# Designs tried in a protein design run: peptides against a protein of PDB entry 1IK9. Part 50

Target 1, 211 residues: chain A of PDB entry 1IK9
Amino acid sequence: MERKISRIHLVSEPSITHFLQVSWEKTLESGFVITLTDGHSAWTGTVSESEISQEADDMAMEKGKYVGELRKALLSGAGPADVYTFNFSKESCYFFFEKNLKDVSFRLGSFNLEKVENPAEVIRELICYCLDTIAENQAKNEHLQKENERLLRDWNDVQGRFEKCVSAKEALETDLYKRFILVLNEKKTKIRSLHNKLLNAAQEREKDIKQ
Target 2, 207 residues: chain A of PDB entry 1IK9 as posed
Amino acid sequence: MERKISRIHLVSEPSITHFLQVSWEKTLESGFVITLTDGHSAWTGTVSESEISQEADDMAMEKGKYVGELRKALLSADVYTFNFSKESAYFFFEKNLKDVSFRLGSFNLEKVENPAEVIRELIAYALDTIAENQAKNEHLQKENERLLRDWNDVQGRFEKAVSAKEALETDLYKRFILVLNEKKTKIRSLHNKLLNAAQEREKDIKQ
Target 3, 195 residues: chain B of PDB entry 1IK9 as posed
Amino acid sequence: MERKISRIHLVSEPSITHFLQVSWEKTLESGFVITLTDGHSAWTGTVSESEISQEADDMAMEKGKYVGELRKALLSVYTFNFSKESAYFFFEKNLKDVSFRLGSFNLEKVENPAEVIRELIAYALDTIAENQAKNEHLQKENERLLRDWNDVQGRFEKAVSAKEALETDLYKRFILVLNEKKTKIRSLHNKLLNA

## One batch from the design tools (peptide; made by RFdiffusion4, then SolubleMPNN)

Design b1_p11_8_s2 (from b1_p11_8, 5 letters changed)
Fold by OpenDDE base, seed 3:
Structure b1_p11_8_s2 (fold): chain B 211 residues (1-211), chain C 211 residues (1-211), chain A 11 residues (1-11)
Amino acid sequence: as target 1 above (211 residues)
Amino acid sequence: as target 1 above (211 residues)
Amino acid sequence: LLEELSTEDLE
């Protein structure tokens, strides 16, 4: 079961923050349990997959698009743009929400909720879920931070090895050329010496012919 | 102001999860506000720096050590080891907690709390803080995840460049040696040719003397 | 450089 808690404002009680919990199995499309609380009272309702399908059909909206709008409304709260307006009657236990566009407001959905007999239990469970989520997220943050630090060290190590490899390549080329030049110069000197010996031998032969 | 919410169990009501909020300025040592709630009622009390100092003195404990124990007790809850036991009387509004060691249990501190007139407001504020903390931690998690993905890409890029540099260094050495051997062999061939010319010239001179 | 070192014909 997945769960999302969001802060909402009711049009009837705009000064009192309400909390909207939505719980579902795998996907919101398969139905969900909605719980509303003001920190004193709680109200719950179950919405079936068939009700979601019916609401989509009544709106002449494609089901995936409708579920996408439900997700934005119910799992994100109003958001900073007041795109979704929430209404609840404590007397009728009727919850409905509207999407507000520039020129059009329309009802996106409506649910009958039931007053919870023991709201304190629901509120405690909700707080427990929040605290557990905080702990999980903190543990994940600490893990990601340690991974980040590891990856940064590993990057620095490889970077330093790469720079050493570049320098070693340049040094190798320079050293090999220097060594090769020395050996080649020795061979050139030997060639020159042999050439001079040939010239001297030819000059001696020309002297011996001239007696 | 810093704040920590923890889940605790009261000895008097072990089946009902309670929530302990502690709020303080900069350090717990400077005093704190404690709030206890069961999701229906709330109780609050203020503990001054002077009270913390007095409790440390009464325990003959060094203040920093005492504050360290307060932090473990009040900001971590009981933890899995039941090292800290919490007690609260709803009648007297007296809250006290004990540290349980293998052979010794001792009272670590005690506070008079006052019943909050509007517990729903305190509970709503507590839930709001939890939701805000979840949102902040989620945003931090997403940021750290993106940084880790960046660092991993950067590491792979440098690693690939490093491997290419290693291979290029080996290839360079091999290529330079091959080229050098070719040039050296040409010079060796020229030396051999010049030596043969010298030998032939010497043999011709010896024939001319015998003639 | 290696090519230059090869082509020096000792005139």
Scores: peptide ipSAE 0.027, ipTM 0.848, DockQ to the pose 0.602
Fold by OpenDDE base, seed 5:
Structure b1_p11_8_s2 (fold): chain B 211 residues (1-211), chain C 211 residues (1-211), chain A 11 residues (1-11)
Amino acid sequence: as target 1 above (211 residues)
Amino acid sequence: as target 1 above (211 residues)
Amino acid sequence: LLEELSTEDLE
C-alpha cells in the first residue's frame, strides 16, 4: 500500500490546517482511501475504481488524465499556486475539491466521508507513519552521503593517477629522445671519422703516384 | 530551536502509542520543553537548565553524563532494548522515566506536565513539523542522488581518460623505439659501407706498392 | 635496447 499525507486548507476553516491522507494499492486508479483530520476529529472515505471511472466519464475526461488530476490535487496538496481548493462540511460530511485556473474553475471531485469514531487511533497511526518515513529517509540520506564521500575519494584517486600518467608519458618521451640523440651523435661522429680516414687515404695515394 | 519527536509506550497505557516531543535551543543542557500526546490530549512541561543541574546533583551524576542519559531517553524513545520505561499519570500530570539495566533500575528524571487546553493545535503543529521534515529530507535525498550520479559520471570519464593515457604511453614507447631502430640501422649500414671502402682502398694501395 | 644498438662499434 502506498500513502501520502498533505496539508490542506478548507474554505470553511481557512485558519486551521487540515491533513489529507490518501492510501492506495499500486496505482491511484485502482481506488483509494482518503482520511481528513484537523488533529481532533477524523473523517474517512473509500473511493473505488468504478467511482473513479464514473467520475471521469461524467466529466467527459479520459480516465488517465482524470487520475493525473486527482494525483496532483490529492497527493501534492494545495501547491504554492492555490490551484486546488478544498471544501468540507462537517455537518454533511461532504468533501469536494476544485481546480482553479486563470479563466476556469471546475469541480474535480467529491466524496462522502464518514466521521471516525476513534480519531485518536487514526491520528496516532498518521504520526507513526510520518516518524517511520522520517527514519527511512534519514537512513537513505546517511547511505547516499557515505556513497558520495566514497565516489569523491575514488574520483580523486583516479584523477591523481591520471595526472601521474600524463607526466610520466611526457617524461618518457623526453628521456627516450635524449638517449636516442646521444647514440645517434656517437654514430654521426664515427661516420665523420671514417670519412676523414677515407680522404686522408686518397690524399696519400695521390702523393704516392706523384715520384 | 531543535526538535525531536519519538514514539513511546507508557506503563499505564501499554496498548496506546504516545508521542514525546522534545524542543530545545542549541543544547539539551540549556533546558527543554517536552510535549506528550496520545493523539487526543496533549500535556506540556518546561525544564530549565537549573532543574537539569539540580537533578544531576541529586543523582550524584556529572551534568554532561546526565544530559547524555536524558538525550538517549528523551530523543531516541524506547530503543529496541526497552532500556527506558516511561510512566505518566493523567490524574496528577506527573511524568517520570526509568533506565532499566540488567541488574539496576533507577529513575532518570521526572516532570510535572500541564494539560494543554487546545490539543488539536499542538497535534496539527506536530504533524506539520513531521511533513516539513519529510519534505526537507526528500529534497536532500534527491540532491544527494543527483550528486552521486554526477560523481559516477565524472569517475567514469576520468577512468576512461586514464586508460587511454596508459595505452597511449605504451604505444608511444613502442613507436619511438621502432623509429629509433630504423634510423640507427641506417647509420650502422653507412658505417659498414665506409669501413668496406677503407679496406678496399688499403688493398689497392698494397697492390700499387707490389706493383 | 638503445644501449645494445650503440655498442656495434665496427671496429
Scores: peptide ipSAE 0.028, ipTM 0.849, DockQ to the pose 0.587
Fold by OpenDDE base, seed 1:
Structure b1_p11_8_s2 (fold): chain B 211 residues (1-211), chain C 211 residues (1-211), chain A 11 residues (1-11)
Amino acid sequence: as target 1 above (211 residues)
Amino acid sequence: as target 1 above (211 residues)
Amino acid sequence: LLEELSTEDLE
């Protein structure tokens, strides 16, 4: 089961933060349980897949688009843009929400809720879920932080090896050229010496022919 | 202000999870506000720095060690080891906690709490803090995840450059040796040619002297 | 290798 808790403001009680819990299996489309609380009382309702389909049909909205709007309304919390307005009658236990556009507001959905007999249990379970979520997120943060530190070390190690490889390549090239020049210069000196011996031998022959 | 919420079990109500909120400024040593709730009622008390000092003295415990035990008891929640036992009388509003060791249990501290007139407000604020903490931790997780993905890309890029540098070093060495061998063989061929010319010139001279 | 390449002096 997936769960999302959000803060909402009711039009009837704008000064009192209410909490909207939505619980569902895999997809919001398959239905969900909605729980509303003011921190003293709680109200719950179950919305079936058939009710979601019926509300989409009644709105003449494509089901996937309607579920997308439900997800934005019920799972995002009150975003600062007041795009979604929430209404609840404690007398009738009727919950409805509207989407506010520039030129038009329209009802997006409505649910009959039931007052919970033991609101303290629902509130305790909600707080437990929040604390569990905090602990899980904290453990994930600590894991990601350790992994970041590892990746940074691994990057620094490879970078240092790369820089050493570049320097070693340049040093190798320089050393090989120096050694090659030495050997080539020895061979050039031997060529010059042999050329001089040939010139001397030719000059001696020219002297012997001239008696 | 720093805050920590934990689950505790009261000896008097072991089946009902209670929530212990501790709020402090920078250090627990400077004093703290303790709030206990069962999701219906709430109780609060303020503990001053002087009370913490007095309790440490009464226990004949060094203040830093005592504050360390307070931090473990009040901020860790009930760890699975039942090292800390919590007691609360709703009648007297007296809260106390004990440290359980192998051979000895002793009272670690006690506080007089006051019943909150509007527990719903305290519970709503507590849930708000939990939701804010979840949102902050989620934003931190998303940041760390993006940073991990960046560091992994950066590592792969440097690793690929390093491998190319190694291969380029080996290729450079091989190419330089091949080029050097070609030039050296040309010089060796020229030396051999000059030596043969010298030998021929010497043989011709020896023929001319015998004639 | 470089030493071997140098020591082939044409005796």
Scores: peptide ipSAE 0.026, ipTM 0.849, DockQ to the pose 0.553
Fold by OpenDDE base, seed 2:
Structure b1_p11_8_s2 (fold): chain B 211 residues (1-211), chain C 211 residues (1-211), chain A 11 residues (1-11)
Amino acid sequence: as target 1 above (211 residues)
Amino acid sequence: as target 1 above (211 residues)
Amino acid sequence: LLEELSTEDLE
């Protein structure tokens, strides 16, 4: 079961924050349980997959698009854009919400809720879920933080090895060239010496032929 | 202002979860506001720094150690160790809590609370704080996740560069040695050729002298 | 290797 709690403002009671809990299995399309609370009273309703399908058909909206609009309305809370208007009558327990577009407002859905006999239990369970979610998110944050610190250490270690490898490559090239130049110069000197000995020997032979 | 909400079980009402909200400025030592709720009623009290100091003195406990025990009792909730027992009388609004050690239980503190006239407002504000904390923690989780993904990419990039640098160093060494051997072998061949020419010239001179 | 390559002086 998945759950989302959102703050909403009711058109009839704009001065008091209400909380909209939506609970569903796998997908919101398969139906959901909606709970509304003002922190004193609670109201619950179940919306079936068949009701969602019927509402989509009545709206002439494709079911996936309709469920996408339900998800935005019911799971995001009223964001600062007031795109969704929530209405509830405590007398009739009728809950409905509208999508406000620039030129058109339309009813997105409506639910008959029932007043919960023990609202304190629903409120306690809602607070428990919030506290559990906080604890889970804190544990995840601590884990991700430790992983970030590990990854940063691992990055610094590889970076330091890479810099050492670059420097060692340049040093190797420089050292090999220096050593090669020394050996090559020795061989060049020996070649020059042998050439001079050959030239001298040829000059001596030419002198010996001339008595 | 810092705040912590915890689940507690009251000895008098073990079947219903209560919520203990503690709010403080900078340090718990400077005093705090305690709020207890069962999801229907709420009770609030203010504990001053002077009361904390007096309770520490009455317990013959060092203030920092006493505040450390308060922090464990009031901010951690009753962990699975049942180290802290919470008691509340709805009639007297007297809240007290005990630390249970193996051989000794002792009262850690007591507060006179007042019943909140509008508990729904306190409960709504508490739920709002939970939802805000969830949103903040979710944003932090998303940030840390994106940073982890970045750090992992950066690590893979540097690791790949490092492996290329290692391979390039080995290839450079091998290539330089191969080239150096070729050039040195050419010089050695030239030295051997010049030495053979000198030996032949010396042998021809020795023949000419015998002739 | 470079030292061996240097020391093969033909005496």
Scores: peptide ipSAE 0.028, ipTM 0.850, DockQ to the pose 0.610

Design b1_p11_8_s3 (from b1_p11_8, 6 letters changed)
Fold by OpenDDE base, seed 1:
Structure b1_p11_8_s3 (fold): chain B 211 residues (1-211), chain C 211 residues (1-211), chain A 11 residues (1-11)
Amino acid sequence: as target 1 above (211 residues)
Amino acid sequence: as target 1 above (211 residues)
Amino acid sequence: MLEELLTEDLE
């Protein structure tokens, strides 16, 4: 089961932060449980897949688009621009929410809730879930931090090896050329010496023919 | 202000998870605010630096060690092995906790709390803090994940460059040797040709002298 | 090997 808790402000009680818990299996489309609390009282309702489909039809909205709007409204709260407005009657236990557009506001959905007999239990479970989520996220953060530090070390190590390889390549080329030049110069000197010996032998022969 | 919320179980109410909120400035040693809640009622007390010092003295414990035990007890809850036991009287508002060792249990500290008039407000603020902490930790996780993915790409890139550098070094050495052998062989051939010309010239001269 | 090839040609 997936769960999301968000803070919302009711139009009727804007000074009191309410908490909206939504719980679902795999997808919000398959239905969900909605719980509203003010930290003293709690109200819960179950919304079926058929009810979601009916609400989408009543809105003349495509189901996928409607579920997308439900996800934004119920899992994110009002958002930074009060895109969604929440209404709840404690007397009727009727919860509804509206989407505020530039030119038009419209009701997005409505649910009948039931007052929970033991709100403290629901509130405790909600706090437990928050604390568990904090602990899981902290463990993930610590793991990711250690992995980042490892990856950074590994990067520095391979970067250092790469720089050494580049330098070693340049040094190898320089050393090989120096050695080759020495050997080549020796062979060039030997060629020059042999040419001079041939020239001298030819000059001596020309002198011997001229008695 | 730093804050930690933990779940605890009271000896008097082991079936009901209680929540212990501790709030402090910089260090727990400077004093703290403790809040206990069962999700319906709340109790709060302020503990001063002087009270912490007095409790340490009453225990005949070094203040630094005592604060270390307070931190473990109050910020971690009971822990997995019930190292700390929590007691609370709703009638007297007296909160105390014990450290359980193998051979001995001893009282670690005690605080007088006051029942909060509006527990819903304290509970709402506690839930708000949990939700804020979740959001902050999620943002940190997303950042660290993106950084991990970046570092992994950077590592793969430099590793690939390193492997190419190694291969290029080996190829360079092989190519330079091949080129050098070709030039050296040309010079050796020229030296051999010049030696043969010198031998022929010497043989012709020896024939001309005998003639 | 290369030192040997270089040394044989120095002799």
Scores: peptide ipSAE 0.020, ipTM 0.852, DockQ to the pose 0.211
Fold by OpenDDE base, seed 2:
Structure b1_p11_8_s3 (fold): chain B 211 residues (1-211), chain C 211 residues (1-211), chain A 11 residues (1-11)
Amino acid sequence: as target 1 above (211 residues)
Amino acid sequence: as target 1 above (211 residues)
Amino acid sequence: MLEELLTEDLE
């Protein structure tokens, strides 16, 4: 089961932060449980897939788009732009939320909630879920941090080997050229020496023919 | 201000998860505020640096060691080994906790708490802190994940460049040797040709002298 | 082998 808790402000009680818990299986489209709490009281309602479909139809909205709007409203809380306005009557237990566009506000959904008999249990479970989520996120952070440190070491090791390979390539090229120049110069000297010997032998023959 | 929330079980109410919030400035040694809640009621007490020092002295424990034990008890909750036992009387508002060793249990500390008049506010603030901590941890996780992905790309890039450098070094060495062998063979052929010409010239001279 | 080829030509 997936769960998201958001803080919201109710139009009727703007000074009291409320918490909106939404829980669902696999997809929000399949239905969800909504729980509202003020830290003293809690109210819960179950929204079925059929109700979501009916609300989408009533709005003349494609179901996937409607569920997308529900996700933005119910899982994000009041976004920084107050795009979603939440209303709740403690008397009627009627919860509704509106999307505020520039020129038009419209009701995005409404739920009949029931007052929870033992709100403390719901609040404790909500806090437990928060603490579990914190612990899981911390463990993930520590794992990712250790992996980052490993990846950075591995990068530095390969970088150092790469730099050594570049330097070794340049050194190899330079050394090979130097060695080959030496050998070539020796062979050139030997060729010049042999040529001079041939020239001298030819000059001596020409002198011997001239007696 | 630093804060930690832990779930604890009270000896008197083992079926009801309680939450122990500890808040402090810089170090737990400088004093802390302790808040206990069951999701319906809350109790708060302030523990001063002088009280911590007095408790350490009363226990004949070095202050740093005592604060270390407090940190383990109050910030970890009931560890998996039930090493710390928490007791609270709702009637007296007296909170105390014990360290359970194999052969001895001893009181590690005690606090006179006061019942909070508006527990819902404390509970809401506690939930807000949990949600803020979740959001911060999630943002950190996303950052670390992106950094991991970057580091992995950078590693793959350097690794690929390194492999290319190794191959290029081997290819350079092989190519240079092949080219130099060709040039050396040409020079060797020229030396052999010149030597043969010298030998022939010497043989012709020896024939001309015998002739 | 290549060192040998280089050394044989020095002799």
Scores: peptide ipSAE 0.020, ipTM 0.852, DockQ to the pose 0.240
Fold by OpenDDE base, seed 3:
Structure b1_p11_8_s3 (fold): chain B 211 residues (1-211), chain C 211 residues (1-211), chain A 11 residues (1-11)
Amino acid sequence: as target 1 above (211 residues)
Amino acid sequence: as target 1 above (211 residues)
Amino acid sequence: MLEELLTEDLE
């Protein structure tokens, strides 16, 4: 079961924050339970999948699009732009909401709610859910923070190893060239020495021919 | 202003979850406002810094330790071990709580509360605070998650560069040795050639002397 | 190996 609580303002009571709880199984499209409270009274209704389908058809709206609008309205409240307006009559227990566009407002949906006999229990359960959600989110935050700290350490470690590898590569190249030059110079010196011996031998032979 | 809401159970009403809100400025030691609600009624009291100090003195407890116990009791509720027990009389509006140790329970503190005239407003404000806290924590969670994803990418990038650097170092060493061996072999061949020329010249000179 | 190659050629 999934649940979302949002704050809404009713057109009839704009100064009094109301809370809209929507609960559903897996998808909102499957139907949902709606609970409205003012912190003193509570009203609840159940909306079936068939009612959702009927409302979509009545609106000539594709079901997925309609459910998308329901989700925005009922799970997010009015939002920052007051795109959705909520109406409720405590007398008739009739709840309806409208989508406000630039030039047109239209009814997006309506539900008959029933007054809850024990509103305090509903309110307590709602507060419990909020507190549980806070605790879960806090635990998740702490976990994510610790993971961030771990990842940062791991990054610093590999970065340091990488920098050492770069430096070691440069040092290796330099050292190998130095060693190679030494050996090559020794061989060049031997070649020069042998060449001089050949020149001397040739000069001695030319002297021996000239007596 | 800081605030914490916790669920508690009253000894007199163990089946009914109550909510304890504590609000304070900077530190609990400076005093706090306590609000108790059952989702229908609410009771509020203010505890001054002087009252906290007096309670600590009466308990012969160091103030910081006492405040530490207050924090555990009032901000965390009973906890998993039911270390704290809460009592409230709706008639007298007297709230007190006890710390339960293995062989002893003792009163940790007591407060006179006053019944709130408009409990619905207090309850609505409490729910609003919970919803705001949820929203803030969700936003923080999303941010931390994105940071984790960034850090993981950055780690993968540097790890890949490090591995390439290691491989490049090994390849460099191998290549330099191969090149060096080629040049050395050329020099060795030249030395051998010059040595053979010297031997031939010596043999020719020995033939010319015998001739 | 490289040191050995270096030593033999000094001879």
Scores: peptide ipSAE 0.019, ipTM 0.851, DockQ to the pose 0.297
Fold by OpenDDE base, seed 5:
Structure b1_p11_8_s3 (fold): chain B 211 residues (1-211), chain C 211 residues (1-211), chain A 11 residues (1-11)
Amino acid sequence: as target 1 above (211 residues)
Amino acid sequence: as target 1 above (211 residues)
Amino acid sequence: MLEELLTEDLE
C-alpha cells in the first residue's frame, strides 16, 4: 500500500492546519482511502475505482486525466499557488475540493466521510508512518552520502593516474628523442669521418699520378 | 532549536504507542522541553540545565556522561534491546524512565509533566514537524542522487580519457621506434656504402702502384 | 632493443 500525508487548510477553519492522508494500492485509480484529521478528531472515507470512473464521466473528463488531477490535489497538499481549495463540514461529514484556475474555480471531487470512533489510533498510526518515513529517508541519505564519498575518492584516484599518464607520455617522448638524437649524431659523425677519408685518399691518388 | 520525536511504550499502557518529543537549544545539557502524547492527550515539562546538573550529582555521575545517557534514552526511543523502560502516571503526571542492564535496572531520570490544555495544537505541530522533516530529507535525497549521477559521469569521463592516454602512450612509443629504426637503417646503409668506396679506392691505388 | 641496435654499430 502506498500512502501520502499532506497538510491542508479548510475554508471553514483557515487557522487550523488539517492533515489529509491518502492510501491506495499500486495506483490511485484503483481506489483509495482518505483520512482527514485536525489532531483531535479524524474522519475517513473509501473511494472505489467505480466512483472515480463515475466522477470522471460526470465531469466529462478522461479517467487518466481525472486521476492525474486527483493525484495533484490530494497528494501535493495546498500546492504553492493555492491551486486547490478544500472544504469540509463536520456536521454533514461532506468533504469537497475545488481547483482554482485564473478565471474559474470548479469542483474537482467530493467525498462523504465518516467520523472515526477512535481518532487517537488514527493519529498514532499517522505519526508512526511519519517516523518510519523519516527513518527510511535518513538511512537512504546516509547510504547516498557514503556512495558519493566513494565516487569522489574513485574519481580522484583515476584523475591522479591520468595526470601521471600524461606526464609519463611527455617524458617518454622527450627521452626517446634525446636518445635518438645522440645516436643519429654519432652516425652523422661517422659519415663525416668516412667522407674526409675518401677526400684524403683521392688527393693522395692525384699526387701519385702527378710524378 | 533541535528536536527529536521517538515512539515509546509506557509500562502502564504497553499496547498504546506513545510519542516522546524532546526539544533543546544547541546541546541537551542546556536543558530541554519534553512532550509526551498518545495521539489524544499531551503532557509537557521543561527541564533546566540546573535540574540536569542536580540529577547527575544525585546519581554521582559526571554531567557529560549523564547527558549522554539522557540523549540515548530520550532521543533513540525504545532502543532495539528495550534498554530503556518508560513509566507515566496520567493521574500524577509523573514521568520516569529506567535503564535496564543485565543484572540491574536503575532510574535514569524523572520529570513532572503538565497536561496540555489544547493537545490538538501540540499534535498538529508535531505532525507538521514530521512532514517538514520528510520534505527536507526528500530534497536532500534528490540532491545526493543527482550528485551521485554527476560523479559517476565524471568518473566515466576521466576513466575514458585515462584509457585513451594509455593507448596513445603505447602507440607513440611504437611509432617513434619504427621511425627511428628507419632513419638509423638509412644511416647504416650510408656508412656501409662509404666503407665500400674506401675499400675500392684502396684497391685501385694498390693496382696503380703495382702498375 | 634500441640499446642492442646501438651497440652493434660500435662494433
Scores: peptide ipSAE 0.020, ipTM 0.852, DockQ to the pose 0.315

